# Ledger of designs, part 151: peptides against a protein of PDB entry 3B8E

Target 1, 230 residues: chain A of PDB entry 3B8E
Amino acid sequence: PFLIFIIANIPLPLGTVTILCIDLGTDMVPAISLAYEQAESDIMKRQPRNPKTDKLVNEQLISMAYGQIGMIQALGGFFTYFVILAENGFLPIHLLGLRVNWDDRWINDVEDSYGQQWTYEQRKIVEFTCHTPFFVTIVVVQWADLVICKTRRNSVFQQGMKNKILIFGLFEETALAAFLSYCPGMGVALRMYPLKPTWWFCAFPYSLLIFVYDEVRKLIIRRRPGGWVE

## One batch from the design tools (peptide; made by RFdiffusion4, then SolubleMPNN)

Design b1_p22_6_s1 (from b1_p22_6, 21 letters changed)
Fold by OpenDDE base, seed 3:
Structure b1_p22_6_s1 (fold): chain B 230 residues (1-230), chain A 22 residues (1-22)
Amino acid sequence: as target 1 above (230 residues)
Amino acid sequence: SLEELFEKLKELVLELILAALS
């Protein structure tokens, strides 16, 4: 999000503090949970035919899969960002290059896509209104990510939710998201204004998309063992 | 590994952010 903010010169979609909260609060416990996840019995039982080449291929494929999931997460967050800005009169195409004027305190007549002029204060309210739902969108998408990363080949329905650390991670990130979204003072302290409860559900299609993507991937792997999708 | 690269990039970005906020 921050890289796109710099490259595209759009208003900041996600605050720096929220990024830190994701890294420290939502990603760390899940990463630990995955480390303690019992490797699929099939992976442990298969002696690598060539430990060096087979491990390297598997690591590359895993990294590609995580990269793809990360891109879907980012797309989900940006979708929420663009929807909120569009609801406030700023169409996505109008946001490109707008940052310089957006962040200038001396410009109080920045026009939206409909010719409405926005003061600096009004613009910052809209910007900070985007931060919370962007963060929540990432958290909701991470629910699916954490669940699917538990297995490489088996369906989530086959493996089940046996990892207590994973469940704890899901609870922690959800609790953190709720705290940051609804605790008084977060708008001032973290530039995260209160979120309407309905926005939690806006991320669900992306979580479902990741879930379906991974289930389809796993299905392909099961049907074509040794394929490029593994 | 690509994962290590992403983690290093993430750490670098965080350091830059913290430096910009200080």
Scores: peptide ipSAE 0.000, ipTM 0.269, DockQ to the pose 0.026
Fold by OpenDDE base, seed 4:
Structure b1_p22_6_s1 (fold): chain B 230 residues (1-230), chain A 22 residues (1-22)
Amino acid sequence: as target 1 above (230 residues)
Amino acid sequence: SLEELFEKLKELVLELILAALS
């Protein structure tokens, strides 16, 4: 998200605190879950016939899969961001290059896509209105990712401990999202305004996309064992 | 156009929301 913010020079879609909450709150539990998954897989896997190649392949596959899922998550967040800004009169094309003027407190006549002028305060309200939905979108998309990781065919029967960590992660992310979204003072403290309940559902198409993507990936792996998608 | 794409995606999201709420 931050890279796209820099490259596209758009208004900041996520606050620094929100990014930290994602990195620390939402990524740690999956990372721990993965670490336990790897440890458990290393314990349960009979020594692969070629430990070096099989580990490298598995690490590459995991990294590619998580990289791709992360890209889908980012796309989901940005979609929510663009929808909110579009509803407030800022079409995506108009946002390109707008950051400099957007963040300048001395410019109080930034025009939207329809010629309406926005004060600095009004722009910041809209920006902060985007932060919470973007965060929540990422959390909801991460739910799908976590559930997909749970549904891996070979690990489902063996994932007793993994399920507890996964469930805990889902609750932690959800609780954090709810706290940041609805706790009084978060608008001032974290620049995250309260989220309308409807915005929780904006992430669902992307969650579905991740599910479809993972099922397609699994299908390809099943049809072509030893393929590049493994 | 990108705008049309976003509007279509928005409509799709709204439809999915409505479908999920029904």
Scores: peptide ipSAE 0.000, ipTM 0.220, DockQ to the pose 0.046
Fold by OpenDDE base, seed 5:
Structure b1_p22_6_s1 (fold): chain B 230 residues (1-230), chain A 22 residues (1-22)
Amino acid sequence: as target 1 above (230 residues)
Amino acid sequence: SLEELFEKLKELVLELILAALS
C-alpha cells in the first residue's frame, strides 16, 4: 500500500495504527496457530530428490505464492478505498497527485470530481473512514489465507477445520477488527472512524478469489507433481 | 495523545520519503 501511495501520490489509504494492528494483532496469533496444524500427509512421504536444490526451489515457490496472495489482499483493500472515496465524490483518477493538497492543512477548498470543495477536516474524516475498511478488508481476506495455508497440496475440504487454535485466531482478528471499527472513541484515538457493517462484505469476493485460486493451484499440484505451480 | 504521536510519525516518515525521492 505504501508503494502505491508514493507512486500515485494519493491520500493515505492505510494508517500507521492499522499497519501495527495487522502486524502485531492479526498476524501473530494465526501464524502460531499454523505451527500446530496437522502435517500434510504427503510432506512426510515425498522426500526431495536433491535435499539442497529441491528444498530451495520449493521455498521459492511458496514465497512466490504468498507474494501473489498478498497482492490480492492489497487489491481488495484498494478497491474498498476507491469505492468509498468515489461515493464521497472523489473518483480514482482525480486522486492521482492529490495528496499534496489533501494533506495541506491550510488548503480548505480541495475540489472533488464534481467541483465540491472540501475543508481539511472534512477530507481527513473521509481519509480516516477509508482506513477502517482497508483494515477490515485485510482481515476478511486473511480468513481465506489462514484456511488455505493449512496445507500446500491438500484441499481445505480434505484437511478440515480441526485446529482449534486457528479458529481462535480467526475469532481474535475479527474481534479486533470489530473493536477498532465500532468502539466509541476510535475515530479520535486511532483515526479509525466507524464503518457501515455492509462494507465488510466488500472483501468477500477477494477472499473467495484467493480460496478458488489456491484450491485450483493445489489441484494442479496433485495432478502434476513437481510442476512450477508448487 | 496516541493519535498525535502517530500523526507526527506519519509526517516524519513522509518527509523522509520525500527527501529521499528528491
Scores: peptide ipSAE 0.000, ipTM 0.240, DockQ to the pose 0.025
Fold by OpenDDE base, seed 2:
Structure b1_p22_6_s1 (fold): chain B 230 residues (1-230), chain A 22 residues (1-22)
Amino acid sequence: as target 1 above (230 residues)
Amino acid sequence: SLEELFEKLKELVLELILAALS
């Protein structure tokens, strides 16, 4: 998020403290839970050809998977960010390069995509309104990502939800998201204004798309073993 | 103020990232 913020010079989509809360609170427990996931039946049947090479390959695959999850989470967050700003009159293209004027408290006439002028205070309210939904979107995306990452080939319906640690992780991150979103004072402490309950559903289509995509991917892998899709 | 502190922190983080990217 910060890299895109700097490169695109857009208003800050997610606060630094919130990022720390994600990294330490919402990402860590679910990531640990994945380490305790039962091995896929297909993995158990694979005899290691070379234990050293296969270990390295597995570590690379795990690292790539975690990297992909992080990228998907960021994309989901940015999706929600752009939706909120668009609803407030700021189209994505207009946000490019706007940060300098956006963050300048002496400029009180920043125009949106429709020519509406925004004071510094109004802009900051909109910015901080984006922080909480961005965070919640990450959590909702994590629900899908964690579930789909349980297996490489088997459907979620075939593997089931047997990992109690994963279930606990999903509950914990959801509870944390609710706490940070609705606890009094979080707007001041974390620059996370209270989230309207309707915004919890903003990420659901995205999560569903990821889920469907992954199930289709896995179906293709099952039908065409050793394909490039693996 | 807390707000000023956050702004300073934001600026610091930006500087660090820019330094890392340079």
Scores: peptide ipSAE 0.000, ipTM 0.242, DockQ to the pose 0.028

Design b1_p22_6_s2 (from b1_p22_6, 21 letters changed)
Fold by OpenDDE base, seed 4:
Structure b1_p22_6_s2 (fold): chain B 230 residues (1-230), chain A 22 residues (1-22)
Amino acid sequence: as target 1 above (230 residues)
Amino acid sequence: ELEELLKLLQELVEKLIKEAEL
């Protein structure tokens, strides 16, 4: 998100505090939970890795898979951001290059896509209104990421949801997201204004896309062992 | 195959964007 903020010169889609909440709050417990995930059902049936021929990690696969998943996450967040701004009169095309004027507190006549003028205070309210839904979108997408990361080859349906700590991690990050979104004073303390419950659903398509993408990827790996996708 | 998946994903995202704008 920060790279697109710089490159496209758009209003800040995600605050630094919100990023810290993601990195420290929502990611840590899920990441720890993966350490307790049960081994894949076939892991003990696999031949020992040949240290001379078999790479410990397929660097190409990891870079590509995590890079692609990360792009889907970012797209989900930006989608939510653009929808909220569009509902407030700022179409995505109009946001390009707008950051300089948006962040200038002395400019109180920034026009939206419909010619409505916005004061600095009004613009900042809209910006901070985007932070919480963007954050929630990332959390909802992370549900899929956490679930897909539990296996390399096996489908989630084959492996099952046996890790209770992983399940706890999903609830913890969701509870944190709800707390940050709805607790009184978070708008003042963290610049995270309350969101409509409907915004939680904005991320679901992207979460589903990640899940489907990974399941298809894993299916390809299972059908074509030793392929470039493995 | 991965390129095809990426294309499909892109198409789905574009579809979702269009549906959200409606």
Scores: peptide ipSAE 0.000, ipTM 0.147, DockQ to the pose 0.053
Fold by OpenDDE base, seed 2:
Structure b1_p22_6_s2 (fold): chain B 230 residues (1-230), chain A 22 residues (1-22)
Amino acid sequence: as target 1 above (230 residues)
Amino acid sequence: ELEELLKLLQELVEKLIKEAEL
């Protein structure tokens, strides 16, 4: 998110405080919960043929999978950001290069894609309105990520939801997201303005995409053991 | 301070992009 903000010179899609809330609040607790997941039934049965080579290959493949999931998460957040800005009159193409004028408090006549002029205060309200949905989008996508990360090879339907700590982590993450989104004063304290309940659903296609992607990946691994997808 | 840091980072990225395009 931050790199795209700098490179594209667009208004800030996610505030620093919201990033910290993701890293410390929504990522850490659920990640710890995964440490208590039951071992895969197949991992314990499969002796590594070459511990050095197989470990390196597995680490590379895990890194690639996490990198791809992280990219889908970021795309989901940016999608929500662009939808909100488009609903407020700022089309994605118009946002390119707009940051300099957007962040200048002395410019009160920044035009949207329809020629409507926006004051600095109005622009900041819209910007801060994007922070909360972006954050919530990441949380909703993380639901799928955390569920699929339970196993490398087995389907979620095969492994099941046996880890009560993980289920609690998902609930806690959701409760934290709701608290940050709807608690009075969060707009001032965290630059997170209240979220319309409908925006929670904007992330669902990306959550589903991650889920389908991982299930397909796992299916390929099961059908082609030792393939490049593992 | 944050705005200044962001400007510095932007300038750095712009320099890197220019160097990559050469």
Scores: peptide ipSAE 0.000, ipTM 0.225, DockQ to the pose 0.036
Fold by OpenDDE base, seed 3:
Structure b1_p22_6_s2 (fold): chain B 230 residues (1-230), chain A 22 residues (1-22)
Amino acid sequence: as target 1 above (230 residues)
Amino acid sequence: ELEELLKLLQELVEKLIKEAEL
């Protein structure tokens, strides 16, 4: 999000404080919970890793984490961002290069895609209105991401949901997201304006997409061991 | 261990909220 904010010169889609809430709040407990996951049923059929040749983190894992799943997560957040701005008169194409004028407090006549002029205060209200839905979208997508990270090869349906700490992590991140979205004063303190409950559903297609994508990937790995997908 | 971690997280969040209000 922050890189796109800089390189495309768009209004800030996700605030720095909100990013910290994701990294330190919603991601930490779920990530720790994976350390308590039960071994895959076929783990004893795998040869031990050669510590001299086999890296714990390889290019395929980096590609999955940052290149594929991370991109789908970012797309989910940006989708909600662009929808909110479009509903307020700013079409995606009009946002390119707009940051300089958007963030200038002395420019009070920034035009939207329909020629309506926006004051600095009005623009910041719209910007901060985007932060909360973007954040919530990331959390909802993280539900699927956490669940798919339980296994490398077995389906989630084969592994099951026996890790109570992981289940607790899902509730914790959801409760924290709800707290940050609806607690009075968060708009001023964290620049996260209140979220309409309907915006929680905007992320569901992306969570489903991640889940289906990973289940298909795992199915391919099971059918064709040693392929490029592993 | 989990209860202790949750308590620490709660304290951290509360601290961040207080600092943001100042």
Scores: peptide ipSAE 0.000, ipTM 0.280, DockQ to the pose 0.015
Fold by OpenDDE base, seed 1:
Structure b1_p22_6_s2 (fold): chain B 230 residues (1-230), chain A 22 residues (1-22)
Amino acid sequence: as target 1 above (230 residues)
Amino acid sequence: ELEELLKLLQELVEKLIKEAEL
């Protein structure tokens, strides 16, 4: 998100506080929960890695986790961001290069895509209004990511949801997201303004996409063990 | 990531302090 903010010179889609809430709030319990996940049914049947040739974490795993799934997650967030800004009069094409004027407190006549002038304060309210749904989008996508990360090879349908701690983690991150989104004062304290409940559903297609993507990936791995997808 | 996290924490603390002073 921050890289796109710099490169595209758009208003900040995800604030530092929201990033912190993701990393420390929504990711902590889920990440810990994975340590208590039941081992895959086949994990002990796999041959040991070759310590001379195989890294513990290879480039393929890193590329898959950060390059593919992370990209889909980011796209979900940006989609939500662009939709909200468009709802407020700022079409995506108009946001390109707008950051300089957007962040200038002395410019109070920044025009939206419809010629409406926005004060600095109004722009910042809209910006902060985008932070919450971006955050929520990340959380909703993380539901799928957490669930798919339970196993490397087994389908979620095969592994099931037996880890009560993981289930608790899903509820915890959701409850935290709801708290941060709807608790009075969060707009002032964390610059996370209240979210329309409908925006929670904006992430669902991307969550489903990640889930389907990973299930297909795992299916390929099961059918072609030792392939490039593993 | 750790440095970024520390920076984020610092920024959060600074924001909280500023809000508490207002």
Scores: peptide ipSAE 0.000, ipTM 0.276, DockQ to the pose 0.018

Design b1_p22_6_s3 (from b1_p22_6, 21 letters changed)
Fold by OpenDDE base, seed 5:
Structure b1_p22_6_s3 (fold): chain B 230 residues (1-230), chain A 22 residues (1-22)
Amino acid sequence: as target 1 above (230 residues)
Amino acid sequence: SLKELFEKLLEEALKKILEALL
């Protein structure tokens, strides 16, 4: 997200506070849940396969999976960001290069795509209105990530949702997202303005995409062990 | 507010780090 902010010179899509909440709040419990699932899967996979080759393959698979999933998460967040700004009169093309004028406190007449002038205060409200939905989008996408990471090769339907730590992680992330989105004073304290409940659904297509992508990947791995997807 | 100051300082620090990394 931050690289696109710099390259495209768009208004800031995700604030520092939201980044910290993702890193400290939403990623910690998932990481713990994944560590337990990996430990359990490694205990079950302790057929004495060559420990060097199997570790390398697993590390590459994990790195590739997390990289691809992270890209889909970022795309989901940016989609939500662009939709919100478009609803407020700023089309995606108009946002390119707008950051300099957007962040300038002395410019109170920044025009949107329809010629409406926005004060600095109004622009910052819109910017901060994007932070919460971007965060929530990441959380909703992380639901799919947690579910798919429970299994390396098996379908989620085969292994089921029996991991209590995973379920706890899903609730913790959702509770944190709800707290940050709807708690009074978060707009002032964290610059996270309240989220319309409808925006939660904007991330669902991306969560579904991740789920489908991972199920297809796992299906390919099961049908062609040792293929380029591994 | 102390919070706003901290946020500004953090933003400035992050901007400087990014400017240094880029």
Scores: peptide ipSAE 0.000, ipTM 0.244, DockQ to the pose 0.025
Fold by OpenDDE base, seed 1:
Structure b1_p22_6_s3 (fold): chain B 230 residues (1-230), chain A 22 residues (1-22)
Amino acid sequence: as target 1 above (230 residues)
Amino acid sequence: SLKELFEKLLEEALKKILEALL
């Protein structure tokens, strides 16, 4: 998010505080949950054919899978960001290069895509209004990520939701998202303004995309054991 | 069944959040 903010020169899609909340608050319990996940029976039963090569290949495949999931998460966040700004009159094309004027407190006549002028304060409210939905989008997408990361090969339908820690992690991150979204004063404290409930659903297509992606990946792995998709 | 339960719980939680906000 921060790299795209710099490269595209768009208004800040996700604040530093929200990033910290994601990294420390949202990712911690899920990571712990995954650490306590029961090893797939297949992982435990498979002896490494070549410990050096198989470890390297597995690490590469894991890193690639996480990289792809992270990219989908980022896309989901940016989608939500662009939708919110578009609803407030700023179309995606108009946001390109706008950051310099957007962040200038002395410019109070920044025009949106419809010619409406926005004061610095109004712009910052809209910017901060994007932070919470971006965060929530990441949380909702992480629901899918956590569920899919539970298994390497088995479908979510096959493995089920047996890990109580995973369920707790999902609850915790959702509760944190709800707290940050609806607790009074969060706009001032964390630059996270209240979220319309409808924004929770904006992430669902991306959550579904991750689910479908992983199920397809796992299906390919099951059909072609030892393939590059593992 | 557990996925369905989770989906139902999520739907119920979302409905409750929606009902609380709306």
Scores: peptide ipSAE 0.000, ipTM 0.219, DockQ to the pose 0.020
Fold by OpenDDE base, seed 2:
Structure b1_p22_6_s3 (fold): chain B 230 residues (1-230), chain A 22 residues (1-22)
Amino acid sequence: as target 1 above (230 residues)
Amino acid sequence: SLKELFEKLLEEALKKILEALL
């Protein structure tokens, strides 16, 4: 998120404190929960052919999986960010290069995509309005990602939700998201304005898409073992 | 303001941390 903020010179999509809450509060418990997930039955049946090479391959696969999860979360967050700004009159193309004027307190006539002028205070309200939905979007995407990443080949419907720690992690993330979104003072303390309940559903189509995509991927892997889709 | 400057510096520092972690 911050890299895109700097490279594209867009308004800040996610505040620093919110990023810390994601990295330390939201991502840590799920990551720990995944360490206690039951091993996939087909992985456990495979004796390591070469312990050194197979360990390296597994470490690379795990690293790629975590990297992919982070990218999917960021994409989901940016989707919500662009939707909110577009609803407020700022189309994605117009946001490119706008940061300098956006963050300047002395410029009170920043135009949106429709020629409406925005004061500094109005712009900051819209910016901080994006922080909470961005965070919530990450949590909602994590619901899907954590569930799908527990297995490489088996469907979620086949493996089931047996890990109680994973289930607890999902509830904890949801509780944290609710706390940060609705607790009084979070707008001042964390620059996270209260979230309208409707924004919880903004990420659901994206989470569903990822879930369906992964189930289709796993179905292909089961039908064509050793294919490029692995 | 000094507060805004501090917040910007903190954001830049955290950027570097995030870049190192990612």
Scores: peptide ipSAE 0.005, ipTM 0.241, DockQ to the pose 0.032; fails the geometry check
Fold by OpenDDE base, seed 3:
Structure b1_p22_6_s3 (fold): chain B 230 residues (1-230), chain A 22 residues (1-22)
Amino acid sequence: as target 1 above (230 residues)
Amino acid sequence: SLKELFEKLLEEALKKILEALL
């Protein structure tokens, strides 16, 4: 999100401090939980085909979390960002290159897509209104991510939810998301304005998408071992 | 595989970004 802010010169979709809260607060405990995940039923039973070239299970799990799944997470966050800005009169195409004027406190007549002028203060309110739901979207998508990353081949339904540390991680990140979204002063301290409860559900389609994607991927791996999706 | 290479490159890129932000 921060890179897109710089490259596309759009208003900041997610604050730097909030990114740090994701990395340190919501991702760390889940990452630890994955380290304690029980081995998949067939992983330890299989001899490595080629120990020199075969990826370690851990590398594959990490690559899923930060690779393809991470891209879908970012897309989910950006979707929420663009929806909120569009609801406030800023269409996605209008945001491109707008950052310079958006962040200039001396420009108080930035026009939206409908010709409405926005003061600096008004623009910052809508920007900070985007930060919270973006963050929450990431957390909700991480629910699916954590659940799917515990296995390489087996469906979540086959492996089950036996890792208590994983469950704790899900609880912790959800509690942190709720705290940052609703605790008084977060708007000032973290530039995260209060979130309407309905925005929690905006991420659910993406969580479902990730879940379905991974289950399909795992199904393909089971049917075609050694394929390019492994 | 191409997928594995892409995932590894993306992971390394993200780690570098994280290190730069910290």
Scores: peptide ipSAE 0.005, ipTM 0.271, DockQ to the pose 0.039

